# Peptides against a protein of PDB entry 4CIC, part 69

Target 1, 148 residues: chain A of PDB entry 4CIC
Amino acid sequence: KVSTKGHYGVQAMFDLAQHFGEGPVSLKSIAERQGLSEPYLEQLIAVLRKAGLVKSVRGAQGGYILAREPRDIKVGDIIRVLEGPIAPVESVSQDDPEHSLKFDFSVTKSVWEKVKKSIEEVLDSITLADMLKDAEEAQMAQGYMYYI
Target 2, 147 residues: chain B of PDB entry 4CIC
Amino acid sequence: KVSTKGHYGVQAMFDLAQHFGEGPVSLKSIAERQGLSEPYLEQLIAVLRKAGLVKSVRGAQGGYILAREPRDIKVGDIIRVLEGPIAPVESVSQDDPEHSLKFDFSVTKSVWEKVKKSIEEVLDSITLADMLKDAEEAQMAQGYMYY

## One batch from the design tools (peptide; made by RFdiffusion4, then SolubleMPNN)

Design b2_p16_3_s3 (from b2_p16_3, 6 letters changed)
Fold by OpenDDE base, seed 3:
Structure b2_p16_3_s3 (fold): chain B 148 residues (1-148), chain C 147 residues (1-147), chain A 16 residues (1-16)
Amino acid sequence: as target 1 above (148 residues)
Amino acid sequence: as target 2 above (147 residues)
Amino acid sequence: DKEFEEKYSLEIPADD
């Protein structure tokens, strides 16, 4: 599971990728396009900026830009920054101490580690540039449907 | 993320696989071995039984057995029964309508679908028989470390 | 290690 934070973070980064090379984008404009609350986006962008994935530009036409080219940012990089390491199993909330996962059977753990590895491999195989390409291909396909 | 329900369900099913062919296993014994609460395990087993992965045996030596051979039960089958379809993204709880993921960008959705597919492929590649084999190999490796 | 495990929980929605 990707959290809402990871999901929105990828959306925000993808929006910045779509505007890469056009100059700084305001948080307001990202929030409007992506259907996000501006305050929530500000928190996400602050984390992404601290991690060096985004840069802030000051001035009248200020805002945010990707700190690297879209090809140099993996979805996995975004997720790791926002969510930390990819975990395949929800840790049982400590609030039910009686349901402590006491018996971490090594075999069941190995299943979840395989799932984790698979998720990491997928997310590390997708760059923002790949997402841009997929979006362009989808738009072209829609354009062809309107001309038929 | 696999939920606690899925995790414990796989543990319970694996316990039943370890005892496959030995007759019915009591919920109490599974709960004790797996460190689960008996009431919680009862709920899990009820779902697994309804889905035809487990059978109940009645009588003095009653309990539960796998309904199929361990090789015929995938981890993915257990997870789908307990958790439903594998979702890669947490659905934003309906309770915060303002944070509705309104803009389901098709491209971001496709990323998550790829993650989903990858998880499904992994979970469908692992049977309870594979888990039994892995456990045996691990026990042998531990046995060699004690010599 | 624990924080990482909590964040990537797969919620599989039950088919109604």
Scores: peptide ipSAE 0.125, ipTM 0.785, DockQ to the pose 0.160; fails the geometry check
Fold by OpenDDE base, seed 2:
Structure b2_p16_3_s3 (fold): chain B 148 residues (1-148), chain C 147 residues (1-147), chain A 16 residues (1-16)
Amino acid sequence: as target 1 above (148 residues)
Amino acid sequence: as target 2 above (147 residues)
Amino acid sequence: DKEFEEKYSLEIPADD
């Protein structure tokens, strides 16, 4: 499961990808297009900027741009920045030292590691460029549905 | 990501798999072995029983058993019972009707659907029997490290 | 430990 933060972060990055090469985009315009509050988007963009996925452009036409080409940004990169390592299982806090029945949860852990690996592989296989292509294909499919 | 409920549910089901064929296991014994509170385990077992993954045995030696062989129970079956459908994204509550900018989130949705499918495929590829085998292999590997 | 739970929790909010 991707958190709301991860979900909206991918949406915001995808919006920036759609406008890549058009110059800086205002947070307001992204927020309006993605149905996000501007304050929430500011927090997301601050994290993404600090991670070097987004650049701030200063001036009257200031705003944000992708720091890299859409092909060079994986969905996995966005999620790792916003959510940290894609962990499959909540580390049950080892905080209760007494019931250290170290049951060799190695097997159950291995299940979750397999899930993690699978999620990572999927998210690392999808770039913002792939998402742009999928959007174009979806728009073409919708266009054909109106002409038939 | 699997919730604590899903995680502990899989642990409880795995414990029952390890004792499969030995008769009914008490909730107390499962709770002790899995580091779970008995009340929490009672809630998990109630759901698993209602879903037909676990059977209750009555009597002085009463308890719980797997309702099916370990090979016939996927991890995905356990997770679906405890957590419902493996949803990749939290449904952002559509509760704000006004900002119904139906942005065609079709593309972002497709990313999460791919993640969902991948999780489902993994969880449906692992049975309790596979977990038992992995446990045996791990025990053998530990045994060799002491020699 | 708790941080991981919160981020990827498959907790479907219960419909209140």
Scores: peptide ipSAE 0.109, ipTM 0.785, DockQ to the pose 0.164; fails the geometry check
Fold by OpenDDE base, seed 4:
Structure b2_p16_3_s3 (fold): chain B 148 residues (1-148), chain C 147 residues (1-147), chain A 16 residues (1-16)
Amino acid sequence: as target 1 above (148 residues)
Amino acid sequence: as target 2 above (147 residues)
Amino acid sequence: DKEFEEKYSLEIPADD
């Protein structure tokens, strides 16, 4: 499961990837294109910037850019920055003392570890460059559907 | 991401698998062994029973049994019953009208579909029989560490 | 399509 934070974070990073090399993009323009609230996007961008995935540019034409080339940013990197380590299971809130019998059933844990590993492998196999390529292919396919 | 419901559901089903062929297991005994509240377990078992993964046995030695052999129950089957279709992304709550611009970015959707498929493949590759085997291997490994 | 969105809320508890 990817959180809303992870989902929107990937969208925002993909928007920045689409504008990579064109200069700084304003948060407002990202928010408008991605259908995000600007305040929410500001929080996401702050985290991504702190992690070194995004750079801020100051000035009248200021905004944000990717800190790395799209090929050097995995979807997994974005998710880890926004959500932390990819967890396959919601942590059972320790706060219910009746549920404190951590029968750490090693076997059930191993199932979730396999799920985790599989998610990590998928997310680490996809870069922002791969997403850009997929977008171009999708646009070309749509363009062909309009011309036929 | 598996919910707490999915997690505990797999634990409860695994407990029933460990007792498969021994007869009906009481909810109380499952709850005690798995560290679950009995009321919560009752809700899980009700769903699993309705889905035909568990059977109820009535009488003085009543309780629950697996409705199928452990080899015929995938972890994915349990998760689908408890959580429904495996979703890779949390639904962005439609309730914030400002977020209603469903830019259905086909590209981001495709990323999540790849994640979904990967999760499904893993969960459908693991049966309760596989989990039983892993438990036996783990117990044998622990037994060898004590000698 | 909508049903798929709701279910996979991974609440990672923030370690406070």
Scores: peptide ipSAE 0.099, ipTM 0.779, DockQ to the pose 0.205; fails the geometry check
Fold by OpenDDE base, seed 1:
Structure b2_p16_3_s3 (fold): chain B 148 residues (1-148), chain C 147 residues (1-147), chain A 16 residues (1-16)
Amino acid sequence: as target 1 above (148 residues)
Amino acid sequence: as target 2 above (147 residues)
Amino acid sequence: DKEFEEKYSLEIPADD
């Protein structure tokens, strides 16, 4: 399960990918197009910028751009930056010693590691360029349905 | 991310699989072996019983058993019963209209559906019998390191 | 089915 933070982060990065090469995009315009609050988007963009996935451009036409080409940014890279390492199981906070997973049974752990690996493989197989291509194909398919 | 509920549910079901064919197991004994609180385990077992994955046996030697053979119970079945359907993304609670995923962009949705499908495929590929086999292989490997 | 989407949140831990 991807967090809301990961979901909106991928959505914001995809918006920046759609405008890649057109110059800086304002946070306001991203927020409006993606249905995000501007304050929430500002927090996401700050993290993505610190990780080197986004660049800030200063000036009257300032805003944000992708720091790399869409083909060089995996969905997995965005998720790892926003959410950290893909954990298969919620770590029960170590602070409750009574509910410490005292019996981290190697067998149950192995199930969750298999799930983690599968998620990582999927997210690392999808780039922002792949998402752009999927969007173009979807738009073409919709356009053909209106001409029939 | 599997919830703590899903994690402990799989652990409890695996304990019942290890004792499959030996008769009813008490919740107390499962809780002790798996490091779970008995009240928490009682809640998990109630859900698993209602879903028909576990049976209750009454009497002085009463307790719980798997309702099916370990080979006929997938990890995915346990997870779906305890946590509901495997969702790739947290549904933002519809109650905050400002943070409703208003733009469920088909493209971003497709990414999460791919993740969901991959999780389902993994969890549906693993049975309690596969977990039993993995445990036996791990015990054998540990035994060979001591000789 | 909306109930399915709520329970399996993969919280990926943020690097603090």
Scores: peptide ipSAE 0.119, ipTM 0.780, DockQ to the pose 0.258; fails the geometry check

Design b2_p16_3_s4 (from b2_p16_3, 6 letters changed)
Fold by OpenDDE base, seed 5:
Structure b2_p16_3_s4 (fold): chain B 148 residues (1-148), chain C 147 residues (1-147), chain A 16 residues (1-16)
Amino acid sequence: as target 1 above (148 residues)
Amino acid sequence: as target 2 above (147 residues)
Amino acid sequence: DEEFENNYALEIPADD
């Protein structure tokens, strides 16, 4: 499960991808377009900046840009930065290791590891460039529906 | 993400699969083997029973059994019963639909739908019988390490 | 606010 933090982080990064090459984007403008609170977005952007996914530009026309091209940023990279390692299961505090049949635990763990791997593969297969392309295709499809 | 409820539900169902054909298993014995609180397990089993994945057997040797063979119960079936539809993203309350660029929302949604589909495919590909087989293989591998 | 965030947070295991 992707948290609200991961979800909004991907939205904010996608907004920056849509404006890639146009110069710095203000946090205010991202917040307005994505329906985010500016303070919440500031926290997300701070983490993303620390991870080197975004750059801050100083000045009167300052703001944020992607630190890399959209093709060089995977959705998986964004999620790992914001949420850490993809955990398919909530960490069950194994408080009492003594009574848990170690064997049953290993088999159930393997199920969740397969789920984890599948999620990682999907998120690592999608770049911000792929999302931009999907957006363009969707806009074209909508344009054709209005002309038919 | 699978909740604690889903995780423990799969463990409890796997315990019942290991004892399939041996007769009814008491909740107490499942709780002891799986390291679960009996009251928590009672809640899980009640949901699983209502969904028809387990049966209650009455009597002095009463308890619970799988309602179907282990091969006919997918991990995905257990998760859907306990957690509902697999949600890859926490439902962001889109409180203000007016200002969200509808378009950007559609693209991000498609990412999460791909994640959902992948999780469903994995969980629907694994049965309790597959888990039993994996357990047997792991036991054999451990036995060979001791010889 | 906090309760709504908790239901939707990926519990990152705390580095113990």
Scores: peptide ipSAE 0.022, ipTM 0.782, DockQ to the pose 0.191; fails the geometry check
Fold by OpenDDE base, seed 4:
Structure b2_p16_3_s4 (fold): chain B 148 residues (1-148), chain C 147 residues (1-147), chain A 16 residues (1-16)
Amino acid sequence: as target 1 above (148 residues)
Amino acid sequence: as target 2 above (147 residues)
Amino acid sequence: DEEFENNYALEIPADD
């Protein structure tokens, strides 16, 4: 599963990708376009900035830009920054001592590792540039449907 | 992510697979071997039974058995029964009306659909029989390290 | 369509 944090993080990064080369984008404008609360977006952007995926530009026309080209940012990079390592299974809370008999069945673990690897491969195969291309293709397809 | 419910459900089903053909297994014995609370396991088994993955046997030597052969139960089947459809993204709670502008960017949705498909393919490629084989191979490998 | 959203919460363990 990807959390809401990961989902919105990818949306925010995609918004920045759509404006890449046009200059800084305000958090307010991203929030409005992506249907995000500005305070929540501020938290996401702070994490993404700290990880070096986003840069802040200061001044009256300030805001945020991608720190790298869209082709150099994978969806997997965004998810890892926001959520940490891709984990296919929720950590069984260690806190219940009765659950401490983690029979770490190596076999069950191996199933989840296969799932993890598969998720990583997919997310690392998709860049923000790929998403931009898909958006353009979708817009063209919609445009064609309006002209028919 | 697979929930704790899915994780423990797969463990419980794997325990039943290891005892397949040996007769009914008590919930207590599964709970002890898998490090699960018996009440929690009872809830899992109830769902799995309702879905037709597990059968209950009544009597003094009663318990549970797999309803199908291990080769006929995919990990994906277990997960779908316990967690519902495999979803790659947590539902953004619809309850916050301010979040109601789901700009359902078709592009972002397509990313998650690709992830979903990939997870489904993996989980549907693994049967309880495959897990049994992997366990046997792991035991043999451990046995060779002790010699 | 709605059912698909709810189930796969990535509970990331809170770092203690």
Scores: peptide ipSAE 0.040, ipTM 0.786, DockQ to the pose 0.199; fails the geometry check
Fold by OpenDDE base, seed 1:
Structure b2_p16_3_s4 (fold): chain B 148 residues (1-148), chain C 147 residues (1-147), chain A 16 residues (1-16)
Amino acid sequence: as target 1 above (148 residues)
Amino acid sequence: as target 2 above (147 residues)
Amino acid sequence: DEEFENNYALEIPADD
């Protein structure tokens, strides 16, 4: 599962993608549009900024922008920054060397590695630009339902 | 992430698969071989039994067996029984109807649905029989390194 | 290590 942190981080990054090229967006406006608390969003944005996915703009119309174009930011990049390496299973402490269970552990580990790889492939296949396109297509589809 | 419950549940089911056809296995022996506490394993086995993945055998040589052949049990079936539906994201409470955020929520939701589908496809592609085969292949590969 | 364990938990929504 993607944590709440990863979920809201992707939402915040998507909001910044929707406003890409319009200038800096205030944290308040992102928080209001994404249903996030402003203090929580500040923590997320601080991590994303440190990772070079977001830039801070200073001034009266200051705020945040994407540090890269939406096409150059994968969902997987956002998740890895916020949550670290995508791990499919909790690290069961490998520290007990005495248990001969190494082999059964290896087979079950391989299942989880396959899950990890699959998650990584999906998240690395989706950019913020892909999400913008999906949003535009969904908006057009809704617009057609109101004209019929 | 698969929970510790899902992880240990798959280990316990795999142990039962390794002993499939040998008769009932005691919870104590599974716990010892899988590095699990016996009380924790009892809880897991109770859920797996209720779901019809495991059967209890009574008697002096009583214990547990797989209720189906290893080929007829997917890893996804075990996970769904122990954890419920594979959810890629924690359910953010949809309960606040007033926030106009439905659209952005829909796009982000679609990302997580793609992740869910991918996880389900992987876990539903792996049976306990596939895991047994992988174990045999790994054991053979280790045997060849010693010659 | 502990923080990473909690993040990807497949918390299945309780059907309440």
Scores: peptide ipSAE 0.035, ipTM 0.781, DockQ to the pose 0.154; fails the geometry check
Fold by OpenDDE base, seed 3:
Structure b2_p16_3_s4 (fold): chain B 148 residues (1-148), chain C 147 residues (1-147), chain A 16 residues (1-16)
Amino acid sequence: as target 1 above (148 residues)
Amino acid sequence: as target 2 above (147 residues)
Amino acid sequence: DEEFENNYALEIPADD
């Protein structure tokens, strides 16, 4: 599963991809378009910036841009930056010592590793450029539905 | 991702699969072998029983058995019973109205649907019988490392 | 059912 942080992070990065080449986008404008709180978006953008996926531009027309072309940013890269390694199972918080996964049955671990690999393969197969293309195709399909 | 409930549920079902054909297994014995609390396991087994994946046997040698053969139980079946539909994204709890997914961008939804489908395909490709086979192969491999 | 949505939140524990 992807957390809310990962979900909103992908939305914010996709918004920046849609405006790629148009110059810096303000956090306020991203927040408004994506239905995010501006303070929450600031936290996400700070992490994405530190990871080198986003750049801040200073000045009167300042804001944020993608640090790389949309084709060079995978969804998997965004998720790994925001959430860390893709884990298929919730790590039992070490705070319940009685539920220590003492029996890390190798077989059950293998099931979850297969799930992990599958998720990684999917997320690494999708770029922001692929998402842009899908959005364009969806808009064209909606446009055709209005002409019929 | 799979919850702790799903994880432990698969472990408990796998334990029952390992004892399939040997008769009823006590919850205590499953809990001890899988490192689970007995009360937590009782909750899991109650759900699995209601879904028809496990049967209770009454009597002095009572306990639980798989309701079907290990080959007829997918990991995906266990997860769907314990956790419900495999969701790739956490549903933003409706309790934070400010974080309502107002912009369900069709494109981001499509990404998560692809992830969901991939998870479902993996979990539906693995049966308890496949897990038993993998365990046997792993035990044989460990046995060969000692010789 | 609201109860179903809450339990599948795989919180990735933040590594300390």
Scores: peptide ipSAE 0.023, ipTM 0.780, DockQ to the pose 0.240; fails the geometry check

Design b2_p16_4_s1 (from b2_p16_4, 12 letters changed)
Fold by OpenDDE base, seed 3:
Structure b2_p16_4_s1 (fold): chain B 148 residues (1-148), chain C 147 residues (1-147), chain A 16 residues (1-16)
Amino acid sequence: as target 1 above (148 residues)
Amino acid sequence: as target 2 above (147 residues)
Amino acid sequence: SAFDPSEETGHSLTLF
């Protein structure tokens, strides 16, 4: 499972991408559109801002903007910022000496490494610009379904 | 994260694959080799047996065997049996009406569906026979490093 | 109410 943090982080970043070039968006408006609590979104935005994916704009019409163009932000970048490196298997913490006798068979590790690589390739192949395009295509498809 | 259940399930199935054709293997011996508790392994084996991936052999030399040849068991088959269908995102259970207002933006769902498909393709491309071959190649490579 | 997933302890892409 993509953690709730990763999932909602991608949603929040996508919301900011939809408003890219329109000026700063308030956390309240993002929270309302994405069905998130404002306090939870504030935590996500703080992490994303620290990573340089989001900028804070001060003033009466202040809020947040993407720090980069949507085409320059991969879904993989968002996930790595929020969740860290993709780990398909919990690294058995070295710290439990009783469990350290896990023969992590090199072969089973290689399976999970292949899974990791595959996920990374997918997430790094999708930008916020790709998501915007997919959203526009989906809206057009729905619009045509109402006109027929 | 592959759950601990999926991870150890693949290890246990791989252990049975390494002994395929040699007769039944005891749960104790699998548990010792894989660093698992016997009770935990018993739970895994019960699920795998119910799914028809493992057979129980009764008798003094009883134990467990693969129910199929290693080439006929995909890693994806093991994972689906132990963990169910691969779900990259928790489906917001329809049952909490207060949480049903999640605009699961169709676009974000499509990202996770692409991730799901990619994982399924990888796991369905690897058989226990492929894992056996990789283990033999790794052992040969280690053997050549010592000679 | 707005969903607050802050109680969800999952810090890693748990694919499974």
Scores: peptide ipSAE 0.163, ipTM 0.830, DockQ to the pose 0.229; fails the geometry check
Fold by OpenDDE base, seed 1:
Structure b2_p16_4_s1 (fold): chain B 148 residues (1-148), chain C 147 residues (1-147), chain A 16 residues (1-16)
Amino acid sequence: as target 1 above (148 residues)
Amino acid sequence: as target 2 above (147 residues)
Amino acid sequence: SAFDPSEETGHSLTLF
C-alpha cells in the first residue's frame, strides 16, 4: 500500500497543480476539495515546502503554490519527498551480516529490486502536467457522454 | 514495502524450489536455511498449502514439497496468496462514495493503478524456475571469480 | 468526518 502520506501528498500536489498560475491556495480550500483534514494537510505541506516542491505566500490572499511548474514535478519526486526512497523490502541484511551472505537472499533481493525499479520508472514517468492533461481528457469524455 | 509475510513466503517457496524433486523438506530445515522462526514458517506454509502451492507429505521423511513445478509458480502467485490482491492504495472510495466521485480521485487513482499494473507485470514475469536459474548463474559467476 | 490518517505511522511505501 502506498502510505496515506504518499497518497494524500499526491492529491494535495495535484490540487495545487490545478490552481497553478491562479495565485496562492489556502490549506482550508485544498483540505475541503481533497477531503483531507487541515491539520494533516499542514504536516504534508510542511514537508513538501521543506523539499522545495511548494512555496508559502504571505498576505491577505496568502496560501501555497507549487514551487515549480507542473511539468517539472514528477509523482516520483513527491513520493520520495514524503516517503523517502522506494524500498519494496526493508534490507533485512543490515542487522545480521551473516544472514546477508546467504546466496538465497541475493536472489530474492533481485526480485524486489526489479519491483523497485519498475515502480520508480512508472512514478518518474508521470508529471503533475500529465495528471492535469488526464484530468482534462476525462472531463471532456464525461462532457461528451452527457451530451450524447 | 512488501510485507514480511510476502518476503518470507517468497524465500520459503524458493527454498522448496531448490529442493524440488529431492523429496519432502522439513519445516525445521527450511527455517534454518532461510533464517525464519519455525512457528512463523508453519503459519506461512499453512496458507500456501491451503492455496495449493505446497503439499504436505506424511511419514518418517515427511515435510513439504511444491505442489507444482517451479516453472508453474510465479512470484505474483505467491504474493497474491499471502497478501491478497496487490493494492498500492487502499480504495479510500469504499467508505465514502461522495469522495469517490471527485474527479481528482479518479486521476490520482489512475496513477496508483499504473503502479499496480507495473508491479503485477514484474511479479507475474518471474517464476521460481527463473529464480533457480538466477541462483545457478550467480553461483557460477562466484565460482569463476574464485578461479 | 474528515479522515485523519495521522495515526498511520508507516512512512514507507507499503506496496503491499
Scores: peptide ipSAE 0.165, ipTM 0.827, DockQ to the pose 0.226; fails the geometry check
Fold by OpenDDE base, seed 4:
Structure b2_p16_4_s1 (fold): chain B 148 residues (1-148), chain C 147 residues (1-147), chain A 16 residues (1-16)
Amino acid sequence: as target 1 above (148 residues)
Amino acid sequence: as target 2 above (147 residues)
Amino acid sequence: SAFDPSEETGHSLTLF
């Protein structure tokens, strides 16, 4: 499972992408739209800001914006910032040399490396711009379903 | 991260695959080779047995065998038995209707569905027989590096 | 000592 942090981080970044070019959005407005607690969203945004994916805008209409265009932010970039490197298996800490004789047999490791690569390829193939396009297509499809 | 249960479950099934055709192996011997506690391995094997991936053999040389040939057991089959359906995101329990206005906007769901499909394709493309072959190739490569 | 990961309650494929 993608952690709750990764999941909600992608949702929050997608909300910022939907408002890209409209100016800064408040954390409160993002929290309300995405069904997140404001304190939890503050923690997510703080990490994303430190990674240079989000910018804070100061002033009376202060808030947050994407630091880059939606096309220049991959879902994989968001996940790596929030969760770290995609690791399909917990690296059994090599640090206990007495337990290091756990034959993490090269073959089982190779299975998880294949899974890792596959996840990375998917997440790095999807940008926030792709998600915006998919949202527009879904809205159009719903609109057509109401007009029929 | 694949849960420790999924990881060690694949290791235990791979150990049984390496001994396939040699008769039943004891849980103790699997536990020793794979660096698992015997009680933990008993829990894994109990689940795998209930799912029909492993058979218990009774007698003086009793133990466990694969219930199917290594080629007929996918890594995906083992993972689904131990961990359930591959779910990239916890389904936000639809059960709280008051929080159900969480616009699980179809788009974020589609991202996770793409991830799910990709993981399933990988895990369903690898059999225990493929893992045995990879092990043999790795042993041959190590043998050539020592000569 | 054989590792007993049974105390790790995390049943979910935490792929991340």
Scores: peptide ipSAE 0.174, ipTM 0.833, DockQ to the pose 0.204; fails the geometry check
Fold by OpenDDE base, seed 5:
Structure b2_p16_4_s1 (fold): chain B 148 residues (1-148), chain C 147 residues (1-147), chain A 16 residues (1-16)
Amino acid sequence: as target 1 above (148 residues)
Amino acid sequence: as target 2 above (147 residues)
Amino acid sequence: SAFDPSEETGHSLTLF
């Protein structure tokens, strides 16, 4: 499972992508649209800002914008910022020497590495621009179904 | 993350694959080799047995065997039995009607569905026989590096 | 009420 943090982080970044070029968006407006508490969203945005995915704009029309174009932000970039490296299995912390006899059979590790690679390839193949396009296509498809 | 249950379930099934054709293996011997508590392994084996991936053999040399050949057991089969369907995101339970306004934007859902499909394809492409082969190749490679 | 998922203990990327 993608953590709730990763999930809502992608939603918040997608909201900012939908408003890209319209100017700064307030945290309040994002929180309202995404159904998130403003304090929770503030924590997400703080991490995303520190990673350079989001910019804060000051002033009367202050708020947040994407720091890069939607095409230059991968879903994988967002997930890595919020959750860290994709780890399919909790690396049993090497720090418990008594459990060092976990014959982490190199073979089972290779399975999880294949899963990791596959997830990374998918998440790195999807940009916020791809998500915008998919949203537009879905809206058009709904519009056509109402005219039939 | 694969749950601890899924992870150790794959290890236990791989242990049984390594002993396939040698007869029944005791839970105690699997637990010792895999570094698992016997009670924890008993819970895993009970689930795997109920799903028809493992058989219990009775008698003085009683224990457990794979119910199918290693080539006929996918890693994906083991994971689905132990963890259920691969769900990349917790489906926010539909049961909180007040949170029904979660605009689960169809677009974000599609991202997670792509991740799900990718994980399923990988796990369904790997059998216990593939894992046995990889283990043999790794042992041979280690043997050649010592010469 | 706006959902605060921080109360949900599920912080781990539990892919499974």
Scores: peptide ipSAE 0.171, ipTM 0.833, DockQ to the pose 0.229; fails the geometry check

